# Ledger of designs, part 30: peptides against a protein of PDB entry 3ESW

Target 1, 322 residues: chain A of PDB entry 3ESW
Amino acid sequence: NNIDFDSIAKMLLIKYKDFILSKFKKAAPVENIRFQNLVHTNQFAQGVLGQSQHLCTVYDNPSWHSIVLETLDLDLIYKNVDKEFAKDGHAEGENIYTDYLVKELLRYFKQDFFKWCNKPDCNHCGQNTSENMTPLGSQGPNGEESKFNCGTVEIYKCNRCGNITRFPRYNDPIKLLETRKGRCGEWCNLFTLILKSFGLDVRYVWNREDHVWCEYFSNFLNRWVHVDSCEQSFDQPYIYSINWNKKMSYCIAFGKDGVVDVSKRYILQNELPRDQIKEEDLKFLCQFITKRLRYSLNDDEIYQLACRDEQEQIELIRGKTQ

## One batch from the design tools (peptide; made by RFdiffusion4, then SolubleMPNN)

Design b1_p10_8_s4 (from b1_p10_8 with D4E L7I)
Fold by OpenDDE base, seed 4:
Structure b1_p10_8_s4 (fold): chain B 322 residues (1-322), chain A 10 residues (1-10)
Amino acid sequence: as target 1 above (322 residues)
Amino acid sequence: SLDELIIEKL
């Protein structure tokens, strides 16, 4: 009896797919109870949930994508991408073109478009007057600032003219297209939207130790790639732990298709205590949120994403970006 | 909140 190995392989593949898909079925009552208890009893879990409710969905706004694309100098961007792409001898249509695009967007954003704001310039004295600014503290937004999802406003007094300058911390990325300044929060927020506006798979990475950056899924590299708009950095996940010697405990990635603990990608040394949540509970939380985000996807989409997740988990365990 | 991130560039 010739064992039809092809039929067996097909059957095993079907069973494997069914097994994978079974993990993404509607949560059992016990899982819902566990989730509810976790987010009600653990502040870190509640924070991750709250962030997921915003960061996983907010950037999937077609109207925002249009506004971004209308605001950017696309002619300059594509001219530079095409120039560097051609210089390196690549053929048009290769998946690597998107990596060149992201690298140019990093350049363009940092060099031409957005400004780092330690202190604002004085509204009265004009440009390059931030050196004269003294912080007075923070307050809530006024009626105008509140229209742009502003949580806090930093208040500064000019030592030269005595006038008060407000630096509202806008969370509306469309407002950031106008203001074109901020710190890592504003940088990452708008840059995440920019990347999404080009149709890219992007995650927002939150670090508990006050930093944020992006990950982009490179189809060329077939993995998630570190992207920091503040640093004009592409595929340098080590910069925080090694170059900055930063101590970190948690890095959580938020995307439309899932929430992932990516700490192992970025925390290479100087790990701080991971005492905010049990590791098993964090894993459960991320999986549960991911499962909810994928609830409307078809079986093929779920399977493809699950395969991507598995590959990422293998990468993270190996501690080497292939 | 995203607005609380007060990191100076290192």
Scores: peptide ipSAE 0.043, ipTM 0.762, DockQ to the pose 0.014; fails the geometry check
Fold by OpenDDE base, seed 1:
Structure b1_p10_8_s4 (fold): chain B 322 residues (1-322), chain A 10 residues (1-10)
Amino acid sequence: as target 1 above (322 residues)
Amino acid sequence: SLDELIIEKL
């Protein structure tokens, strides 16, 4: 019996594709009930849902992408990328160029563009006066600050001149292109938009223990790559657990195509109790939100993303970045 | 690719 192995392989691939696609069908009524009950009864689940409603879609704004590209020194950026790529990139293929771009954007953002702000400079005394600033507390935004999605304003008094300086915590990334200062939240927010503006596949990673960073999908490495704008870090997921000895419980990645628990990538030691939600319920929640984000995609797009998801899950289980 | 992995396992 000439077993047509090619025909069998094709049939198996079709059946496998159909099986994968079946997981992304519209949620059954029972799944909708489970989802609603979960987000109404579990505060962590409600928080993940709330973040997904913002972070998964807010950066997909073509007008914002244009404003970003008009604001950045693209000539400097591409000059530096081309210079680094010319050293070794040609031997490794064209896909590595995007990794060089992300590395340069990390450099440019930290060194040339954005500033860390622990305390603001005094508006009256000018630059390099933050040492003279005493925190008085926080208050709500004024009428002008409220236009730029500001939830809180930190208030500082200058010990030298006695004047008050306001440090609004803007969540509008376009306002951050003007102010060019902040902490991890402002850094990650604007840097996520910057990466998206170059057409890159990017996720926002939220850590429950008060840090945030990005992931970039490298076509060269064929995986999600850790990217921290604050640290100018590329592909160093271990920095938090190992270098900082940070204790962590949850890391959740938010992208246009899905929500993923990436805790296994970053929590290598000093794991805190994961007591905010049942593991099965978190898995269900992330899958349910991911399914909703993919409802408008065609079968081929769904299949390609599902294949990428499976590769990521294998990576996360093996504990080896491939 | 997953397709390549499936083909390698087939």
Scores: peptide ipSAE 0.010, ipTM 0.544, DockQ to the pose 0.481
Fold by OpenDDE base, seed 3:
Structure b1_p10_8_s4 (fold): chain B 322 residues (1-322), chain A 10 residues (1-10)
Amino acid sequence: as target 1 above (322 residues)
Amino acid sequence: SLDELIIEKL
């Protein structure tokens, strides 16, 4: 009785695929009730849902991608990528080229394109006058600022000339292509759009302890890679916990295909209490939103994404991203 | 909102 191991293996693979696909079927009534109750009773859950409704889809705009690509010095970027790629002895067409592209985009963005703004320069005194600026507080946007999704405007007085300078906190990333300055919010917002404009798989990572960054899915490394535009950092998830000694409780990643608790990637020490939501409820929430984001995908797309998710969860449990 | 994420870089 020759056991046809090949036939058994094929049958098991089919059953495994069917089992995985069954998890992504339309939510049962009980799951919808649990979701609605969670979002209505837990403020943290409501916040995660609200963020997902914006961050998971806003960057998937082809018109914005065109504007970004027209604004960047693509000739300089690709020249630098090609130079560093060739220097390291890689062959053309290797998946590692995209990692070099992201590294150059980090360099270009921080060194050539965008500026950190602790305080704005005085509109009257000109460049390099931020040292003379005193904060007066924040105001609502004026009629012009309101056109660019501005929620808050920081107000500064010049100690030299006495004039007022406004620093609008724009959420429109296209306006940020013009202003080319901000803090971590503006940096991460525009840089997420830049990476998406090159056709990359990107997630926006929100940290509850007032920081934001990106993750890029490297086809070469076959995993999500930490990317921080503010720090010109690639694949250094430890910088917050180890280098900054930062205390953190939650890191949530938002992408077009899912919402994932990535806290285990970044919170390596100095963990703060995770008291905003039950762990089981947060896991349920992220899975439920992810399932909704995938409702229009075909079985092959769902299966490939589910395999990627499983690999990421194994990685996060093993703690071996180094 | 993304507006509240004000890391003053120390």
Scores: peptide ipSAE 0.041, ipTM 0.752, DockQ to the pose 0.014
Fold by OpenDDE base, seed 2:
Structure b1_p10_8_s4 (fold): chain B 322 residues (1-322), chain A 10 residues (1-10)
Amino acid sequence: as target 1 above (322 residues)
Amino acid sequence: SLDELIIEKL
């Protein structure tokens, strides 16, 4: 009996696909109960859920993408990308062009477009006057600031002229296209939208220890790539743990297709206690939210994403062999 | 300083 290896391979592939798809079927009643109990009893789980409800969907706005593309100097960006691609990119194939694009967007954003704001300049004294600003505290937004999803306004007094300057912390990324200044929150928020506006697969990474950055899915590298707009950093996940000697406990990535604990990518040393949630409960939470985000996807999309998830989990376990 | 990287609590 000639063993039809092709038939066996096809059958195994079908069974494997069915097995993978079975994991993404509607949650069992017991899983829903576990999820509800977890998010009602664990504050960290509530926070992750709350962030997922915003960060996983907010950047998938075609109107915002158009506004971004109309606001950026696309001619400059593509000129620079084409120039760098022409040097080295042809040898690596067309998929590397997107990596050059992300690198140029990092350059453009930090050097030409956005500004770090530790303290605002004095509205009366003008540019380069932040050194004269004394923090008075924070307050709620006024009626104008409230239009742009502002939760907090930092208040500063000028030591020179005595006038008050407001620094509203806007969460509306379209307002950030106008203001063009902020801290890591504003930087990451707008930069995430910028990357999404180019049709890229992007995740927002939240670190519990008060930092945020992006991940971009490189088709060339076939993996998630660390991207930090504040640092103009591409594929340098070690910068926090090693270069900054930062102590960290959790890094959670939020994307349209899932929520993933990416702590293992970034926490290389100085790990803080992971005491906010049980590891099994965090894993369950991320999987449950991811499953919900994929409910509208077809079987082929679910399968492709599940394959990508598996490769990422392998990467996170093995570490980068440098 | 890294301490200036204040995220607004979403």
Scores: peptide ipSAE 0.043, ipTM 0.766, DockQ to the pose 0.015

## One batch from the design tools (peptide; made by RFdiffusion4, then SolubleMPNN)

Design b1_p11_1_s1 (from b1_p11_1, 8 letters changed)
Fold by OpenDDE base, seed 3:
Structure b1_p11_1_s1 (fold): chain B 322 residues (1-322), chain A 11 residues (1-11)
Amino acid sequence: as target 1 above (322 residues)
Amino acid sequence: DLIERILKELE
C-alpha cells in the first residue's frame, strides 16, 4: 500500500493546528486559581500584571496615532528613508523598507525631535542654563500638570537667578509631543507610540534595573528587533550587558498580543539573581496574560501568533550565533 | 488516535 505522504502531511498539519489552538482555549479553573494565587502572593507577579494592563493596550489608540503623524515631519522622514533605501539597491521588496523606516525614526527622534533632560533649563534664564540648576527633590503634580498623567515633578533651583523650575514627569505621550524632552521613560513612551502610529508591531520592554526600550517585529528579518530610542540603536541587544557592562535580572516585553520574558536576549553577562519569582511561575504568568490578550482573536490569528512565539522561544534558547 | 498520542508526547 503506497503511503500517501501528502494526505498524512495534511492530516498532521490539521492536527497540529488544532493542538496549538487548544492551548489558547479558556483557562481551566485550576489555571485561574494558580494565577490568582500568584498575583496575590508575589509582588513581582502583581507588578507584571499591572504593567500589562496598561502597556499592552495604551498605545493602540487611533486618535493618538493621527496626532503623532500630524506632528512629525513626515516629508523629511520619508525623504531620508527613500534615500537610504535607494543606496542599498535591495531587491528584498517592501519588507526591508520598514527596517529603514525604523532606523530613520530612531535618527529623527534623537537628532531632530526629542531632547535628553538630565536637568531642565532655567525657565527664567533661558536655553543652555541646566548647569546652573540644583535639584531640590520631587513633588506631586499641580492642577495643570495632573491633566497629563503626571506622577511626579522634579524641582530645581537656579543658582544664578534663584527661581524654581519644575520638570514634570509626564506619562501622557501626547503631552510629550509638546514638551519634547525627558529621560528613558519619556523617550521610550513616546517612541513606542510613534512606532505604533506607523502601524508597526511593537513591544515595550521593561528592565527591572531602571531602563526601558522597544522591540519591533521586522517582517524582513522575521524576528523581534531591539530598538532603543535613547541610544539610536537598532538590533543591538548586547549594548546593555556588553557595552555598558550593566547588571540585569529581568527584561519583560509588553505588547498587544502578549507578554514575554525576553531576558535571554539582553542579559548576556553580569546576570543578577532572578529571585523575585520562580521561573516556572513567571513562565506561567506570561503565558496566562498572553492567553487573555488573545481571547478575542480568531483561530488563524492565534495560530500565526503561536508560530511566531515558538520561533522566538527557539531563538532565545539557542542564543544568537553572532 | 496515533497523532493525538504523538502530540501529547510533544507537549
Scores: peptide ipSAE 0.008, ipTM 0.452, DockQ to the pose 0.143
Fold by OpenDDE base, seed 2:
Structure b1_p11_1_s1 (fold): chain B 322 residues (1-322), chain A 11 residues (1-11)
Amino acid sequence: as target 1 above (322 residues)
Amino acid sequence: DLIERILKELE
């Protein structure tokens, strides 16, 4: 009657893996129908799908990564990372070093590289003239601006010289390496690319209430970490709900390997009605898109990502897995 | 299969 517990454990693990992998098989016809119906009937679902088609893949461009790395002061960045890493004397190896890298990139980006642009400076009067700028509205891009994925151009008149200054809202992150200015959209867009250029696992988080930020998967912390380039913030998911007292309804994370509702991480109080989609339909939508994004992955990759997903879900329910 | 039953319970 010696129950070989080791043998049972091995069998359980095999069957568990097979079970997990079975969830990531090609979608059944019924699931495809449900998906199609959902995205055709629900505007929020259409929006999530549309964003996923762009945000999940656009940053996986090796050419862009090279351009980023050539543009940044890597010597300064790594010097600062090494300095901060040396202070803590961590023997914890390369995993914690990456956290220091992300923290330095946050510092570098905000302090040395990129500029917040509430209003542009007057093109005629020069630097520090934004205070003289009056918004006239927005218009479509001109022929030159259109080359850089510009959806809208904000128009400003200088109160001093009367000249018009255009502030194109570029979505091309390579153009943003040149302009080095913007609001939360431009900040998050370029910073997402920057993080990706260092080979990091990054998600773009869209908040319905007009903010955007990143998440970085820390191998050291073994979880997704809040990263906001605008705020130079690392692992402070509470800043919106608590510090800003922001009211929010949805936070959706978009990455190469999945789309995840991360609202529970960020919406800690002042939750707005989640009335744009049924919760079950949103869950289904995110899972369905995630499944599609993983179709080309092997069984081991799928399994590892599924384990990561499960840990994240546990974290989102319990508040901490550490 | 006991394992299959356990897995169903974990769903």
Scores: peptide ipSAE 0.008, ipTM 0.470, DockQ to the pose 0.162
Fold by OpenDDE base, seed 5:
Structure b1_p11_1_s1 (fold): chain B 322 residues (1-322), chain A 11 residues (1-11)
Amino acid sequence: as target 1 above (322 residues)
Amino acid sequence: DLIERILKELE
């Protein structure tokens, strides 16, 4: 009885595909009720939903991508990428090239393009005067600042000249291309857009303990890769827990194709209590939002993404990101 | 059935 293993394998793959696709069908009424109840009764769930409504789609703007590409020194970037790529000589050239691109974008962004702003320079005294700035507090945006999705403006007084300097916390990444300064929020916001502008698969990672970073899906490594623009860090998910000894409870990744709890990738020690939501409810929430984001995709796209999701889950369980 | 079980466990 020659068991046709090839035929069995093909049938199993078909059944598996059908099963996966069945999970991404329209949500059942019971799931909708559960979702609605969860987001109305749990503040953390409401927060995740609110973030997903913005972060999952805002960066998929072709007009913004064009503006970014017109603003960056592409000649310098690609020159550096080509130089590093030429050294590797790897046979898998096309896939590894994107890793080199992301690494160069990290370098370029931190070293050449964007500036960390703990305190602004005095508008009157000029550059390198931030040491003279005293915080007076925060206020709402004025009429001009409000045009650029500004939620708050930090106010500073110069100890030297006495003038007031405004530091608007812009959420419009296009405005950040002009201002070229900020903290982790502005850095991650603009850098996420930059990566997206190169056609890369990118997620915005929100950490509850007041930090944010990116993930890039490397076709070469065949996994999601930690990317922190503030740290010029590529594939170093351990930096927060180990190097910073940071205590963390939740890391949630937001992308166009899904919302994923990536806490296991980054919380390696010093885990804070995960008491904001039940683990089952968080899993359900992320899956529900992910399902909703994929409603318009075809069966092949859904299947490919589902396979990627499963691989990521296996990775997160095994702790083998390397 | 086995695939469904594996998939349920991965859920």
Scores: peptide ipSAE 0.006, ipTM 0.467, DockQ to the pose 0.177; fails the geometry check
Fold by OpenDDE base, seed 4:
Structure b1_p11_1_s1 (fold): chain B 322 residues (1-322), chain A 11 residues (1-11)
Amino acid sequence: as target 1 above (322 residues)
Amino acid sequence: DLIERILKELE
């Protein structure tokens, strides 16, 4: 009996696709109940949901992309990308060129565009006066600051002139194109938008232990790549656990197509207790949100993303970046 | 896709 292996393979592939697609169908009533109960009873779950409602979609704004591209020195960026690309002797290939672009964007952003702000300069004394600034605490935004999605304003007093300087923590990334300063939150927020403005697949990674960064999906490397604008870091997920010796419990990635627990990529040592949620509930939560984000996608898109997800999960289990 | 790749290799 000539086993038609081709026919069997095709049949298996169809069945597998159908199986995968079935997982992304509308949530069953029981799943909805579980989800609702989880987000109402678990604060961490509620936080993840709240973040997903913003971070998964906010950067998919064509108007913002246009503003970003108009603001950046694209001539300088592409000049540098082309230079480095040529230096390494690469032939025309869009996939690897994008990695060079991201690396240049990291350089450009840190060195030419954005500034780290531990303390603001005194608004009266001028530049390089941050050393004279004493923190007085934080307060709510004023009427002007509130226009730019400001949740908190840090207040500083100048030891030299006695004037008060406000450091609003803007969440509007368009405002950050103007202010061009901040800490990890502002850096990651604007840099995520910048990467998105180039049409890249980007996730915002939230670490519970007060850091944030990006992941970029490299078509060349065929995986999610760690990207930290603060560190000008590309594909160095180990920097937190190893170089910084940072203790961490959760790293959650938020993208337009899903929410993923990426803790295994970044937490290589010094793991803190993961006691905020049951592992099974976190997995369920991320899957549920991901499923919701994909409701409008067609079967082919869902299948492709599911394949990508599976590859990522394998990577995360193996602990080896390919 | 690993499965597609496996299936292609089995083909």
Scores: peptide ipSAE 0.007, ipTM 0.499, DockQ to the pose 0.102

Design b1_p11_1_s2 (from b1_p11_1, 7 letters changed)
Fold by OpenDDE base, seed 5:
Structure b1_p11_1_s2 (fold): chain B 322 residues (1-322), chain A 11 residues (1-11)
Amino acid sequence: as target 1 above (322 residues)
Amino acid sequence: DLVEEILKKLE
């Protein structure tokens, strides 16, 4: 019996597509019950859900994208990208242009646009006075600061003039376009919006051990790429575990199309106990939220994203990030 | 089902 391998392959492909699409159908009642129970009984799950409700959608704002593009020096950015692309990019194909763009945005953001703020300058004494600032603690926002999604204000006293300087921790990325300063939270927040404003596929990565960064989906590399605006880092997921010797337990990526546990990409050594949630429950939670985010997508979009997800899982298992 | 088994291996 001549096994028609072509017919078998076609049948397998159809069944595979149907299987994939079936995973993204409306959740069964039992899954909804499991989800509700999990987020009500597990604090870590509740935290992941809460973050997903904000981080997965907040950056998909066309008005914000316009404001960003109007604020950045696009002439400088594209001049630099074109210059670097002209050297080697033609040999690698058109898709590499976006990688050059992200690399230039990293450079531009760190070198020309945004400032790290460990301590603020004194509002009275002026520039380069942060050395004279003593922290007094943190408080809630005032009426003006509250307009810009501010949860906390750090208070500093100048040792020279005795005046108080407020450092509001703004979560409004549009306000950050004005203030041009912050720590990892402000850097990652605004830089995520900047990347989104160029029409890129971007995820916000939250690390439980008090750091945050981005991932960008490179069409050239055909994978998610580590991007840290604070470090001007592109495709260096090892910097935390290896270079910093950072101990970590969880890294969760939040994007418009899903929530993914990306811990395997970044936790290469010195893994802390993953005791906040059962691994099966975390997997279920991320899949459930991802499923909800994709409810409005068509079958082709769902299938393409599922293929991307599967390739990422294979990458994470095989350690093929580099 | 052989197809289901193959699909499970691809997950």
Scores: peptide ipSAE 0.009, ipTM 0.458, DockQ to the pose 0.174
Fold by OpenDDE base, seed 4:
Structure b1_p11_1_s2 (fold): chain B 322 residues (1-322), chain A 11 residues (1-11)
Amino acid sequence: as target 1 above (322 residues)
Amino acid sequence: DLVEEILKKLE
């Protein structure tokens, strides 16, 4: 009996597709109960859910994309991309061009566009006066600052003139296009929006140990690529664990199509206890949120994303980023 | 890798 292996393979693929699609159907009542219990009883789960409600969708704003593209020096950006692309002998239309674009956006953002703010300059004394600034603490936003999704305002006193300078920690990325300064939060927030404005698949990565960065899905590399705007870093997930010797417990990626525990990509050594949630519950939580984010997608989109998820999980298990 | 080959066929 000539086993038509091709026919069997096709049938297996169909059954596999159906099986995958079945996992993304509406959650069973028991899953809903488990989810509700988890997010009501576990603070870490509440935090992940809360972040997902914002980070997974906030950057999918066409109006914001237009404002970003109108604000950036696109002529400079594309000139530099084209220059580096041509230097390496690539032809137009290759998927690798997007990697060059992201690398230039990293350069442009850090070198030309945005500023790191340890302390603000004195509003009265002017530029390069941050050394004269003494922190007094933090307070709530005023009426004007509140318009730009400001959660907290850091207060500084100038040692030279005695005036108070406010450093609002804006969460509105459009306001950050104006202020052009911040720390890792502001950097990552605006840079995530910038990447999204170019039509890229981007995730916001939250690290529990007070850092944030991006991931970009490279069609050329066919994987999620580490992107840190603060570091002008592309595809260097090891920088935190190895270069910084940073201790970390959780890295969670938030994107429009899902929430993924990416800790294995970034936590290569110095792992802190993962004691905030059971591993099975975190996996369940991320899958449940991901499933909800995909409810409006068609079967082909769901299947494609599921294949991508599987590839990523294999990558994360193998530890073979680089 | 067999898994990669299977994944390529799933794409």
Scores: peptide ipSAE 0.006, ipTM 0.524, DockQ to the pose 0.117
Fold by OpenDDE base, seed 3:
Structure b1_p11_1_s2 (fold): chain B 322 residues (1-322), chain A 11 residues (1-11)
Amino acid sequence: as target 1 above (322 residues)
Amino acid sequence: DLVEEILKKLE
């Protein structure tokens, strides 16, 4: 029996692809019922769904990408990228250049472009006056602030001149290109948009314990890479659990192509109880949202993303990226 | 025969 192994291999590959694609077909009625029940009965699930409706799509705005690229000092950025790329001399292919770009964007953003704002400077006294500012609490946005998707405004009084300074917490990343200041939320919001503006695959990572960062898909490393603009950090997922000794329960990544529980990448020690949702329900929820986000994709795109997802899941189980 | 058996296992 001359077994045509090549023919068998081709058939196996076809059947495997069909099997993978079958997982991304329209949800069965039972899955829809399970999803609806979950988001109606579980607050954490409702929160994840709500975040996905915004974070998975908001940064895919070509108009915003143009504004970002027009605002950044691209000449400086590319000059620095080219300089660092030339030093390493490694013919490790064109894909490594993007890693250098992301590293320079981290440097540029933190050192040259954006400012951390614990407390604002006094609008009357000028620069370096934040030490004189006393928090009075938070208020709703005024009519001008409301134009820029402002949820809250922190109010400060100057101990020196007695004047009030407003620190609006803008969610409009285009407004953040003007204000160039904020905390982890503003940093991550604008930096996510910046990375997306360079055509990169980026996810927004939400940590339940009041921190946020990015992941970038490195074509060179062939994996999702931790990126924190606040820390100028590239590929250091351990910084929270180990360096900060931070306690965490959930890290959820939101991207255009899916929602993924990435807790295993970042929660290396000091794990808090994961009691907000059953693990099986969280897995179902993320898969269900991911499936919906991919409904418009073609079979080849679905297959490629599914292969990427499987590799990520293997990585997360094996802990091998350390 | 073998191909058919393999295909059945993949379904």
Scores: peptide ipSAE 0.000, ipTM 0.384, DockQ to the pose 0.103
Fold by OpenDDE base, seed 1:
Structure b1_p11_1_s2 (fold): chain B 322 residues (1-322), chain A 11 residues (1-11)
Amino acid sequence: as target 1 above (322 residues)
Amino acid sequence: DLVEEILKKLE
């Protein structure tokens, strides 16, 4: 009996698609109960949920994208991208151009646009006076600073003139286009918005051990790519564990289409105890939030994203990019 | 052999 393998393959593909789509249906009552119990009883879960409510959607603002594109030197950026693209001489399709764009944006952002701020310059003494600044602590924002989603203001005293300089830690990325300075939080926040403004698929990666970075989905590489604006780093997920010898427990990626535990991509050695939540509960939480983020998508979009998710999970298990 | 043949068709 000649087994019709083509018919079997088609049937299996249909059944597989249906199975995948079934996972993204409205949550069953038992899943809702589990979710509610988890976020109410586990502080880490509540934190992940809280972050997802902001980070997954805040950067999907067309008005912000326009402001970003109007603020950046697009002529310089594209000139540099075109120059680098021309060097490779390969008839590499339009997909590789985006990788060059992200690399140039990393360069432009670090070298031309944004500044690292350990300590601010003295508002009275002017530029290059940060050496004279002594930290006095932190306080809440004033009325003006509060307009720009500022939770904390670092206070510094100038040892030369005695004046106080305020360093507001703004969370409004549009304000950061003006101030053009900060630490890893401000860098990652604005750079995430910048990448989104070019229409890219971007995730914000939160590390529990006080660092943040981005991931960009490269159509050329067909995977999520590590992007750190602070380090001008592209596709170097190992820099934290290996180069910095950083100890880490959790890395969670937040994007418009999902929340993903990406710890396996970045935690290559010196893993800290993952004791904040049960692994099964974290997996459930991320899947549940991801499911909610995809409620408005059609079956084809859901299926394409689910295929991407599966490929990423395979990558994370196999360590192919490590 | 059957599994390999099916997998090849699914690629």
Scores: peptide ipSAE 0.007, ipTM 0.448, DockQ to the pose 0.107

